Peptides against a protein of PDB entry 5TUV. Designs and how they scored, part 92

Target 1, 107 residues: chain A of PDB entry 5TUV
Amino acid sequence: KEVIDRLRYLKAEIEDLELKERELDQQKLWLQQSIKNVMDDSINNRFSYVTHEDICNCFNGDTLLAIQAPSGTQLEVPIPEMGQNGQKKYQINLKSHSGPIHVLLIN
Target 2, 107 residues: chain B of PDB entry 5TUV
Amino acid sequence: AQECQNLEVERQRRLERIKQKQSQLQELILQQIAFKNLVQRNRHAEQQASRPPPPNSVIHLPFIIVNTSKKTVIDCSISNDKFEYLFNFDNTFEIHDDIEVLKRMGM

## One batch from the design tools (peptide; made by RFdiffusion4, then SolubleMPNN)

Design b2_p17_6_s2 (from b2_p17_6, 12 letters changed)
Fold by OpenDDE base, seed 4:
Structure b2_p17_6_s2 (fold): chain B 107 residues (1-107), chain C 107 residues (1-107), chain A 17 residues (1-17)
Amino acid sequence: as target 1 above (107 residues)
Amino acid sequence: as target 2 above (107 residues)
Amino acid sequence: KEVIKYEKSGFVFSIEK
């Protein structure tokens, strides 16, 4: 009886959890679309920027590059390997398909 | 008993997934809020200044920040159309997305 | 070489491990 009751309880709970998970999945999809719509809005897009000061306030002591690129831009970071000069090479490869990439040196 | 244990494992798995999805959803909500706050800030700032900021003084979303030591030598190769970039560093670097920047800004 | 791919902040990341 105890085992049967426990099984029944667990099955019912799992069913409820499944419903909850589906609800969260739908909410995620909705929110993702909402974010996209908000960011793509002409007015919001016009004001969707940060300043050099903003960036400088976030980071200290290093060289900072700001790379602005269109959505969908591919960014690759290969495994560091020894270069021709015996120096370990660290690389970032960028490829955009919908517009130019802009790079700003912040500091 | 074995079936009960199996269901308990499944229940726990589902609970963990739900927890993860809830966390991801919260992150999306925060992203949207941060973006809206950014837009509001910029709109207000431009209204007060009665002009937009200089084009080269701002970084438009989406963007990433690459930070490296000031001693790091950076070489950049750019395609003719600026659609492809190759960055070479002689030392390690870090990449930060715009979401992280907005968080650091307190948005 | 393992490549981890994901999309974040409009960029499609391809990071080798």
Scores: peptide ipSAE 0.526, ipTM 0.892, DockQ to the pose 0.908
Fold by OpenDDE base, seed 5:
Parts: C-alpha cells; structure tokens; sequence
Structure b2_p17_6_s2 (fold): chain B 107 residues (1-107), chain C 107 residues (1-107), chain A 17 residues (1-17)
C-alpha cells in the first residue's frame, strides 16, 4: 500500500516537472527570438558596439585581440599538438560564410 | 521498492535540469537588458558628442576577445577575402564572448 | 578526439577535447 502510494505520488510529480520543463523551453525559445529581433532592429544595430576603452577597462596587462565577425561564424580550437620545434601548437581557426572578419589589436 | 528508487532518481535529475534551465533563462534576460543598456549608452554618448565615433574605434557585435600574455607570439594567416583566419600562438590563450564583456562593463 | 560544438554570441564554437 505504501509503495503503491509512493509510486503514484512520484509519477504525478514527474508529470508536473515535465510540464514545467516544457514551459521553460518555450520561454527560452521566445526570449532567444526576442533578443534576435531586438539586435536585428536597424536602430539598435547601429548602436550595438563597444569601444576600445570599454575593452581595456575589462582586461589588464595582456595582449587583446578583438574579433568581430558575422553571426554564424565558425570558431575552432583544436587540441594542442606538438609543433616542429617540440613546442605545443595553440590555434584558433575562424571561418565566416556571410561576410568579412575584422580583427583589432587592443593594447 | 526498486521502482520507487528509480523514479526518485529520475525526479531528482529533472529537478536539476529545471534548475539549470531557470538559470540559463535568467542569463538570457540579463543579456537582453545589457544589450538595451548598451544601445542606450551609445545613443546618449553620440548625442552628446554630436557625431558618431570613428569607424575603427569601435567593435560591433557580435565579437569575441582573445586574451593572451604579452609575451605570446601570434601569427595570423588571412584569406584574400578575409573570410578565413588562422591564428597560431606559442602559448595558451583565453576566449571571452561579447556577453561576458558587457557583464564586465556593468551593463 | 571529442569535439564539443555549441553556439554562443553569434559564433559557432567547435572545441576539441
């Protein structure tokens, strides 16, 4: 009796959790689309930028590369491998399909 | 019973997923707010300056920041159309997205 | 070699582990 009641209770809770999870998924999709629409707006797009000063204030002491690229740009970081001189090779591969990539050195 | 234990494990797994999704949703909300604040800031700044910033002085979204030591040697290979970039580093690096930058900016 | 693929900030990341 107790086991059966516990099973029924757990199944009911899981059902409620399923509904909650679907609700969250829907909210996520809606918000993602909302963000996209806001960013794609002509006026917002015109002002969607940061300055060199902004970047410098966020980081200190290091070499900074700012890479601006169109949405959908592919970024690959392969496993570091040993190079010709016995040095590990660290790489970033970028590939854009919809426009040029712009790189700025920030120091 | 074993079935009860299985369902309890499942319940806990779902609860954790829901918690993660709630957190992710909150992050998206903050991203949208940060973007709107960025746009507002830039609009106001340009109004005060009575002109837009120089074209190469700003970084348009979307962008990433690559952070590495000043001692790091960076080699870059670029395609003719600037659609493909290959970066080689002789040391480790960090990648930060524009969302993180906006957070650090306090947007 | 495992490749983790995800989208963030408009970029499609492919990170090898």
Amino acid sequence: as target 1 above (107 residues)
Amino acid sequence: as target 2 above (107 residues)
Amino acid sequence: KEVIKYEKSGFVFSIEK
Scores: peptide ipSAE 0.518, ipTM 0.891, DockQ to the pose 0.929
Fold by OpenDDE base, seed 1:
Structure b2_p17_6_s2 (fold): chain B 107 residues (1-107), chain C 107 residues (1-107), chain A 17 residues (1-17)
Amino acid sequence: as target 1 above (107 residues)
Amino acid sequence: as target 2 above (107 residues)
Amino acid sequence: KEVIKYEKSGFVFSIEK
């Protein structure tokens, strides 16, 4: 029967897709681990930086703050609410648990 | 049959998930390449200069860039250990991650 | 108020909307 044949075909294809999805999941995990290992390497870590010039070339006409913080640092941006003086509160809250935060003013 | 239709919907759902995962995987690959290129650039630059850059002239990964108007007033409260930062802006701001910066740099 | 949480570039973002 045509319907039975279609069902068999779809089930077989879904099985193949399940295998493909699992393959991609594995590849993602391996790549994430690879990136972590590369970034944590002592030599790579020593040279994992950008310059003021790099940042200035990426952005124009604004005040730029460069915020360097350890991995896992929490960054919170609350909803802008009206302050006591009628000024909206545009805020960034940073909390690090593993090391100091460094801020540089660019241009 | 209804069962056939259900399987076709499931098939399409899986195909879309696979497509999304493939895209995410490509992004991770590009991130790794960009990082390696950054490290190579900096190593070469320091060799040519015969010295490392001044400590406060570079931004180490991981970092974010906050950009706002030059007219924006920025207030910052910092803990003594520099583990907590509170930024107050009198106007809107944008946040960009280091991955985006590396892309803009052409890494 | 909705809070969107995600991790990117080593930071844990908590953005309120």
Scores: peptide ipSAE 0.498, ipTM 0.891, DockQ to the pose 0.878
Fold by OpenDDE base, seed 2:
Structure b2_p17_6_s2 (fold): chain B 107 residues (1-107), chain C 107 residues (1-107), chain A 17 residues (1-17)
Amino acid sequence: as target 1 above (107 residues)
Amino acid sequence: as target 2 above (107 residues)
Amino acid sequence: KEVIKYEKSGFVFSIEK
């Protein structure tokens, strides 16, 4: 019957989609590893930076802080809450375990 | 039949997941291209200048950009080893990752 | 409070919502 045929069709299609999804998952893992390898290369790492001009060209009119930190650095943004002074507290907490954090004021 | 309907729902779910994974994969590809372009640009620039940029004039990856109003008061507490930073803002801020910056740079 | 944790650009984000 039509229902049985539809079931067979759907099951076959789902199987094909499952294969496609697994293929994409593998491609993602491969690409992530590729990016890591490229970034960890000594020569590439030496040149993996942006300039003040680069940042200024991307943003206008605001105060810009550039925060460079080692991979794995923890960045915490708590919910803004009222402080003792009656003002909302907007905070960023940074914790690095593998190296110092470097902060630059861009403008 | 109910089973047919369930499989159709599952089929659609898988199609959506595949679409999302394809998009994420494309983003990773663009990230890799952007990084390679950045490295190439910097290598060329340093060759022309015959020197590396001053150490405090560039921001090494990985980094984030914190954007806030020029009127925002920023207080910063730093640990002795510079492994911990506490930023206090009297107003809202935005965080932009290095990937977004590279995109804005046109890399 | 809900804490959303994710990794992006080398940072481990912990954003409270």
Scores: peptide ipSAE 0.517, ipTM 0.889, DockQ to the pose 0.903

Design b2_p17_6_s3 (from b2_p17_6, 7 letters changed)
Fold by OpenDDE base, seed 5:
Structure b2_p17_6_s3 (fold): chain B 107 residues (1-107), chain C 107 residues (1-107), chain A 17 residues (1-17)
Amino acid sequence: as target 1 above (107 residues)
Amino acid sequence: as target 2 above (107 residues)
Amino acid sequence: KEKIKFEKGGFIYTIEK
């Protein structure tokens, strides 16, 4: 009796959780589309930028590279491997398919 | 019963997924707010200055930031069309997306 | 996605709006 009741309870709860998860999925989809629409707006797009000062204020005095690239640009960081000189290779590979990539050196 | 245990595991799994999705949704909301605040800031700044910033003084979204030590030697190979970049570092680096930058800016 | 370090190993990231 107790087992049967517990099973029934758990099944009902799981069903409720499924509904909740579906709701969250829909909300995520809606919000993602909303963000896209807002960013694609002509006026918003015109003002969608940060300054050199903004970047400098966010980071310490390290060397900073700002990479401006179109959406869809792929960034690859291979697993560091030993080079010919016994030095690990630290690399970034960038590939754009829709436009040029622009790199700015900051600091 | 074994079935009860299985459902308990499933219940917990779903609860964790829901929690994760809720967190992700909140992050998206914050991203949208941050973007809107950025646009508002820039609009106001340009109005006060009565002119747009110089083209090379700003970084348009989307972008990423790469930071590394000032001692790091960076070699870069660029394709003719600037669609492909290959960076080589003699030391470690960090990558930050524009979302993180906006967060650090307090947007 | 947030701060990315080498400790995470090799990865591929797509820049999105």
Scores: peptide ipSAE 0.324, ipTM 0.884, DockQ to the pose 0.122
Fold by OpenDDE base, seed 2:
Structure b2_p17_6_s3 (fold): chain B 107 residues (1-107), chain C 107 residues (1-107), chain A 17 residues (1-17)
Amino acid sequence: as target 1 above (107 residues)
Amino acid sequence: as target 2 above (107 residues)
Amino acid sequence: KEKIKFEKGGFIYTIEK
């Protein structure tokens, strides 16, 4: 009878957890849509940028590539392999399908 | 007994998923707040300057930041339409998305 | 395709659109 009671308890709790998980899934969906709406707003979009100073303050002492690319741009970083010259290949491949990519170098 | 154990495992699995989803939701909330703060900052700055920033002085979202040592040699090959980029580095690099940058900016 | 070699130094390079 103790085992039966435990089973009933666990099943009821799992049911409650299922409801909670579905609630969280819905919240995520709505929040993502909210973020999209905020970012797509014409006024917000106009002011959705960072400055060179902003970037430099985040990464002092480094060479920085700022790559502005349209949403959906494919970024590929292949696993470093030995090149023909005997050096490991460190690469970034970018492919945009929606528009041109803009790059700024800061060093 | 075995069924009880199976349900306990399932219960724990669901609890962990819920915890992860709660964390992800919190992250999305923070992202939205950061973006709104960015927009507010830029609006205020442009109001004070009475003009928008020069076109090449800012990086519009979405973007990524690639940071590497100042000693790193970077070569870039660009397609004619600037839709495709190939970056070659002679050393390791790090990639940071705009969300992380906004966090580092304290937005 | 155009090839650009980024130089080491204190400058900002902008690829024109």
Scores: peptide ipSAE 0.165, ipTM 0.871, DockQ to the pose 0.029; fails the geometry check
Fold by OpenDDE base, seed 3:
Structure b2_p17_6_s3 (fold): chain B 107 residues (1-107), chain C 107 residues (1-107), chain A 17 residues (1-17)
Amino acid sequence: as target 1 above (107 residues)
Amino acid sequence: as target 2 above (107 residues)
Amino acid sequence: KEKIKFEKGGFIYTIEK
């Protein structure tokens, strides 16, 4: 029956797709670990920075805040709510657990 | 018949998910390349200058960039240990991570 | 990765190396 054949085909294909997805998941994990290792290298870490010029070239005409924070720092943007003055609250909350946060004003 | 339809939907969903994972993997590769290029650039620059850049002239990874209008009023509250920051804006803002910055830099 | 706009709101982002 055509339907039965289609079912068999689909099931087999889905199984193949599952294998492919698992392969991709493994590749992702390995790559993520590789990136981590590269970034954690002492030499690479020493030179892992951008300049003010770099930032200015990326953005134009705005006030720019550069926030350097340790890995794991949590950034929260609450849902805009009306304040007591009827003004929406545009807010960023930062919380670090491993070190101080540094903020630079650019351009 | 209904099972066939269900499996076809599932197949398509898996195909799309695999495509997304492939894209994400490529993105990670590009991120790693960008980082390595950044490090190489900075190493070369410091070698040419025979000195590291001033501490406050660079932004070390990881970081984020917050950009807002020049007219936006920004209030910042900082904890004593600088582990917690609260930013209040009187207007909207954008947040860009270091990965995006590296992309914009052409790394 | 992708820039975060305030329009999104109600989210948490983790800064990572």
Scores: peptide ipSAE 0.324, ipTM 0.885, DockQ to the pose 0.121
Fold by OpenDDE base, seed 1:
Structure b2_p17_6_s3 (fold): chain B 107 residues (1-107), chain C 107 residues (1-107), chain A 17 residues (1-17)
Amino acid sequence: as target 1 above (107 residues)
Amino acid sequence: as target 2 above (107 residues)
Amino acid sequence: KEKIKFEKGGFIYTIEK
């Protein structure tokens, strides 16, 4: 009897949680679409940039490469392997499918 | 009793998943706010300067930042269409996305 | 996702908006 009441309570709560989760899923989808729309807007896109100063303020004392690439560009960092001279290979492979990649050296 | 226990486990699982989704949603909201603040800042700055920044002085989104030591030697091979890049480093490096940069900028 | 250290090694990252 107490068990039956507990079962009913738990089932009802789980049902409420299912509704809440679906609500959050829909909110996420809506927000993702909203962000995409905002970023794809011509005016916003025109002003969607950072400066050298911005980057320098975020990082100090190192060599910085700023790599601007279209969305969908793939960045691969292979597991370091020994090179011909016995040196480990530290490398980045970039592949874009929609547009050119632009690289700036900062500091 | 066993059925109650099973439902309680399910309840807890759903609660944790909801919490994670709420956190992810909040992160997306913050990203959107940061982007809007960036756009507003840049619009105001260009209005004051009465001109856009030089093309090679800014990094448009989306981008990544590669951070490495000042002593690191970097070699870069670029395809003719600039769709493919191969970077070789003689030492380790770090990669940061534009979202982290905007956070560090205080956007 | 925000910070990727080289030590992680062997991964593919997709640049997104």
Scores: peptide ipSAE 0.323, ipTM 0.887, DockQ to the pose 0.121

Design b2_p17_6_s4 (from b2_p17_6, 8 letters changed)
Fold by OpenDDE base, seed 3:
Structure b2_p17_6_s4 (fold): chain B 107 residues (1-107), chain C 107 residues (1-107), chain A 17 residues (1-17)
Amino acid sequence: as target 1 above (107 residues)
Amino acid sequence: as target 2 above (107 residues)
Amino acid sequence: KEKKVFEKSGFKYTIES
């Protein structure tokens, strides 16, 4: 009895959770589309930038590279493997498909 | 029963996943707000200055920030089509996306 | 799989806006 009742309860709860998860998935999709629409707006796009000062205020003491690339640009950071000379490879690979990549040295 | 245990595990997994999705949804909302605030800031600033900022003085979204030690040697290789970039570092580096930057800016 | 760029290595990321 107890086990059967527990099973029934758990199954019902899981069904409710499935509904909740689907709801959240839909909300995410709508929000993502909303964000895209906002960012793709011509006026918003014109003003979608940060300044060197903004970046400097966020980071201290290091060499800072700002890499601006088109949406969809693929970034890969491979696991540091040993090179031929015994040095670990610290790399960033970028591949753009829709436009040029722009690199700025901030500090 | 074993089935009961299995369902309890599944229930817990779903609960955690839902929690994660809720958090992700909130994050997206914050991202949208941050972006709108950024646009508003920049529009206001340009209105006050009566001119747009110089092209090389700003970093347009989307972008990433790479920070590394000032002692780190950075080598950048660009493909012939200029759509592929390879950065080589002789030491470790950190990568931050524009979302994180906006957060750090307090947008 | 695609991961956020907060990790130092072993990931792929797609820049989005």
Scores: peptide ipSAE 0.240, ipTM 0.881, DockQ to the pose 0.146
Fold by OpenDDE base, seed 2:
Structure b2_p17_6_s4 (fold): chain B 107 residues (1-107), chain C 107 residues (1-107), chain A 17 residues (1-17)
Amino acid sequence: as target 1 above (107 residues)
Amino acid sequence: as target 2 above (107 residues)
Amino acid sequence: KEKKVFEKSGFKYTIES
């Protein structure tokens, strides 16, 4: 009796959780589209930038490279491996398919 | 019973997924707010200055920030159309996306 | 692995502090 009741309860709860999960999935998709729409707006796009000062305020004492690349740009950071010269390879590979990549050095 | 145990495990699994999805959704909301705040800030700043910033003084979204030691030697090779970049570092580096930067900016 | 061919040398930096 108790086992059967527990089974019924659990099945009902799982069904409710499934509905909740689907709701969250839909909300995520909606919000992602909303963000895209906001960012693609002509006026918002015009003002979608940060300054050198902004970056410098976030990071101190380092060499900073700002890499502006179009959405969809492929970024690869391979696992450091020993190179031919016996030194570990620290690399960043970038490939854009929609436009040029722009790099700024922030000192 | 074994079936009860299986359903309890499934229930817990779903609860954890829901929690994770709720967190991700909240993160997206914060991203949207941060972006809107950024746009508002820049619009106000340009209104005060009565001019847009110089083109090479700002970093347009989307972007990434690479920070490394000032002692790190950085070599970069690019394609003729600037669609491909290969960065070589002689030491470790960190990568930060624009979302994290906006967070650090307090947007 | 295919080697990427680059047509521009780009830049090299050594920051002094």
Scores: peptide ipSAE 0.136, ipTM 0.867, DockQ to the pose 0.037
Fold by OpenDDE base, seed 5:
Structure b2_p17_6_s4 (fold): chain B 107 residues (1-107), chain C 107 residues (1-107), chain A 17 residues (1-17)
Amino acid sequence: as target 1 above (107 residues)
Amino acid sequence: as target 2 above (107 residues)
Amino acid sequence: KEKKVFEKSGFKYTIES
């Protein structure tokens, strides 16, 4: 009796949770589209940048590379493997399909 | 009953997913706000300066930042069209996206 | 596909606006 009642309760709760999750998924989709629209706006796009000073203020003491790439650019960081010299290889692979990649040395 | 236990596990799994999705949604909202603040800042700055910044003095979104030790040797191979980049580092590095940079900037 | 969080290695990421 108690088990049956618990089962009914759990099933009802799971149904409610499913609805909630669906709502969140829709909200995420809407917000993502909203962000895209805002960023694609001509005026906003014109002013969508950071300065060298901005970057320097965020990081200190290291070599900093700024890589500006079109949306959709693929970035890959392979698991380091031993090279022929016995040294681990640390790599970044970038592939753009819609435009050139621009690299800046900040400091 | 075993079925009751299975449903309880399912309920908990869904609750955790919902929590994660709520967090992700909040992050997206913050990203949108940060972007709008960035645009506003830049518009105001250019108005005060009465001119846009030099083209090579800014990094346009989207971008990533790579930081590594000053001692790290970096080799870069690029395609002629600049669509493909291969970076080789003799030591470890860190990657930060533009979202993180905006956060660090306090946007 | 969702954006993958940055790790130090062993990942693929798509830059999105």
Scores: peptide ipSAE 0.245, ipTM 0.880, DockQ to the pose 0.140
Fold by OpenDDE base, seed 1:
Structure b2_p17_6_s4 (fold): chain B 107 residues (1-107), chain C 107 residues (1-107), chain A 17 residues (1-17)
Amino acid sequence: as target 1 above (107 residues)
Amino acid sequence: as target 2 above (107 residues)
Amino acid sequence: KEKKVFEKSGFKYTIES
């Protein structure tokens, strides 16, 4: 019947889609590992930086802080709450577990 | 039939997941390309200058950029080991990751 | 991604390479 044929078609298509999804998952894992390897390379790591000029060209008219921190550093931005003086608290909390954090004032 | 409808819903869900995964994969590819271009640029620049840039003139990956008004008052508390930072702002701010910066740089 | 902190506050982010 028509319904039976449709069911068979859909089941076959879903099976193909499952294969495609697994393929994409494997590609993602491979690429993530590739990126990690490239970035961890000693030569690439030496040259993995941007300059003050680079940052200034990307942003205009503001105070810019550059925060360099190791991978895995945790950043928390609490919901602004009223302080004791009636001022909202705008905060950034940084916690590194592997190395020091470095902050540069760009402009 | 109800079974046919259920399979069609499942098919659509899988198609959407595949589309999302394809987009994420493309983004990772672009990130890798941008990083490689950055490294190449910096290597060439240092060759031309015959020296590395001063330590405090560059920001190594990974990093984030915080931008705020020039009128914003920023207070920073730092732990002795520089593993923990607490920033206090008297006004709002924006955060940008290194990936976005590389995109804005045209890498 | 660009994040306006006041609009997207109350989150935790891990800096990753």
Scores: peptide ipSAE 0.251, ipTM 0.883, DockQ to the pose 0.120

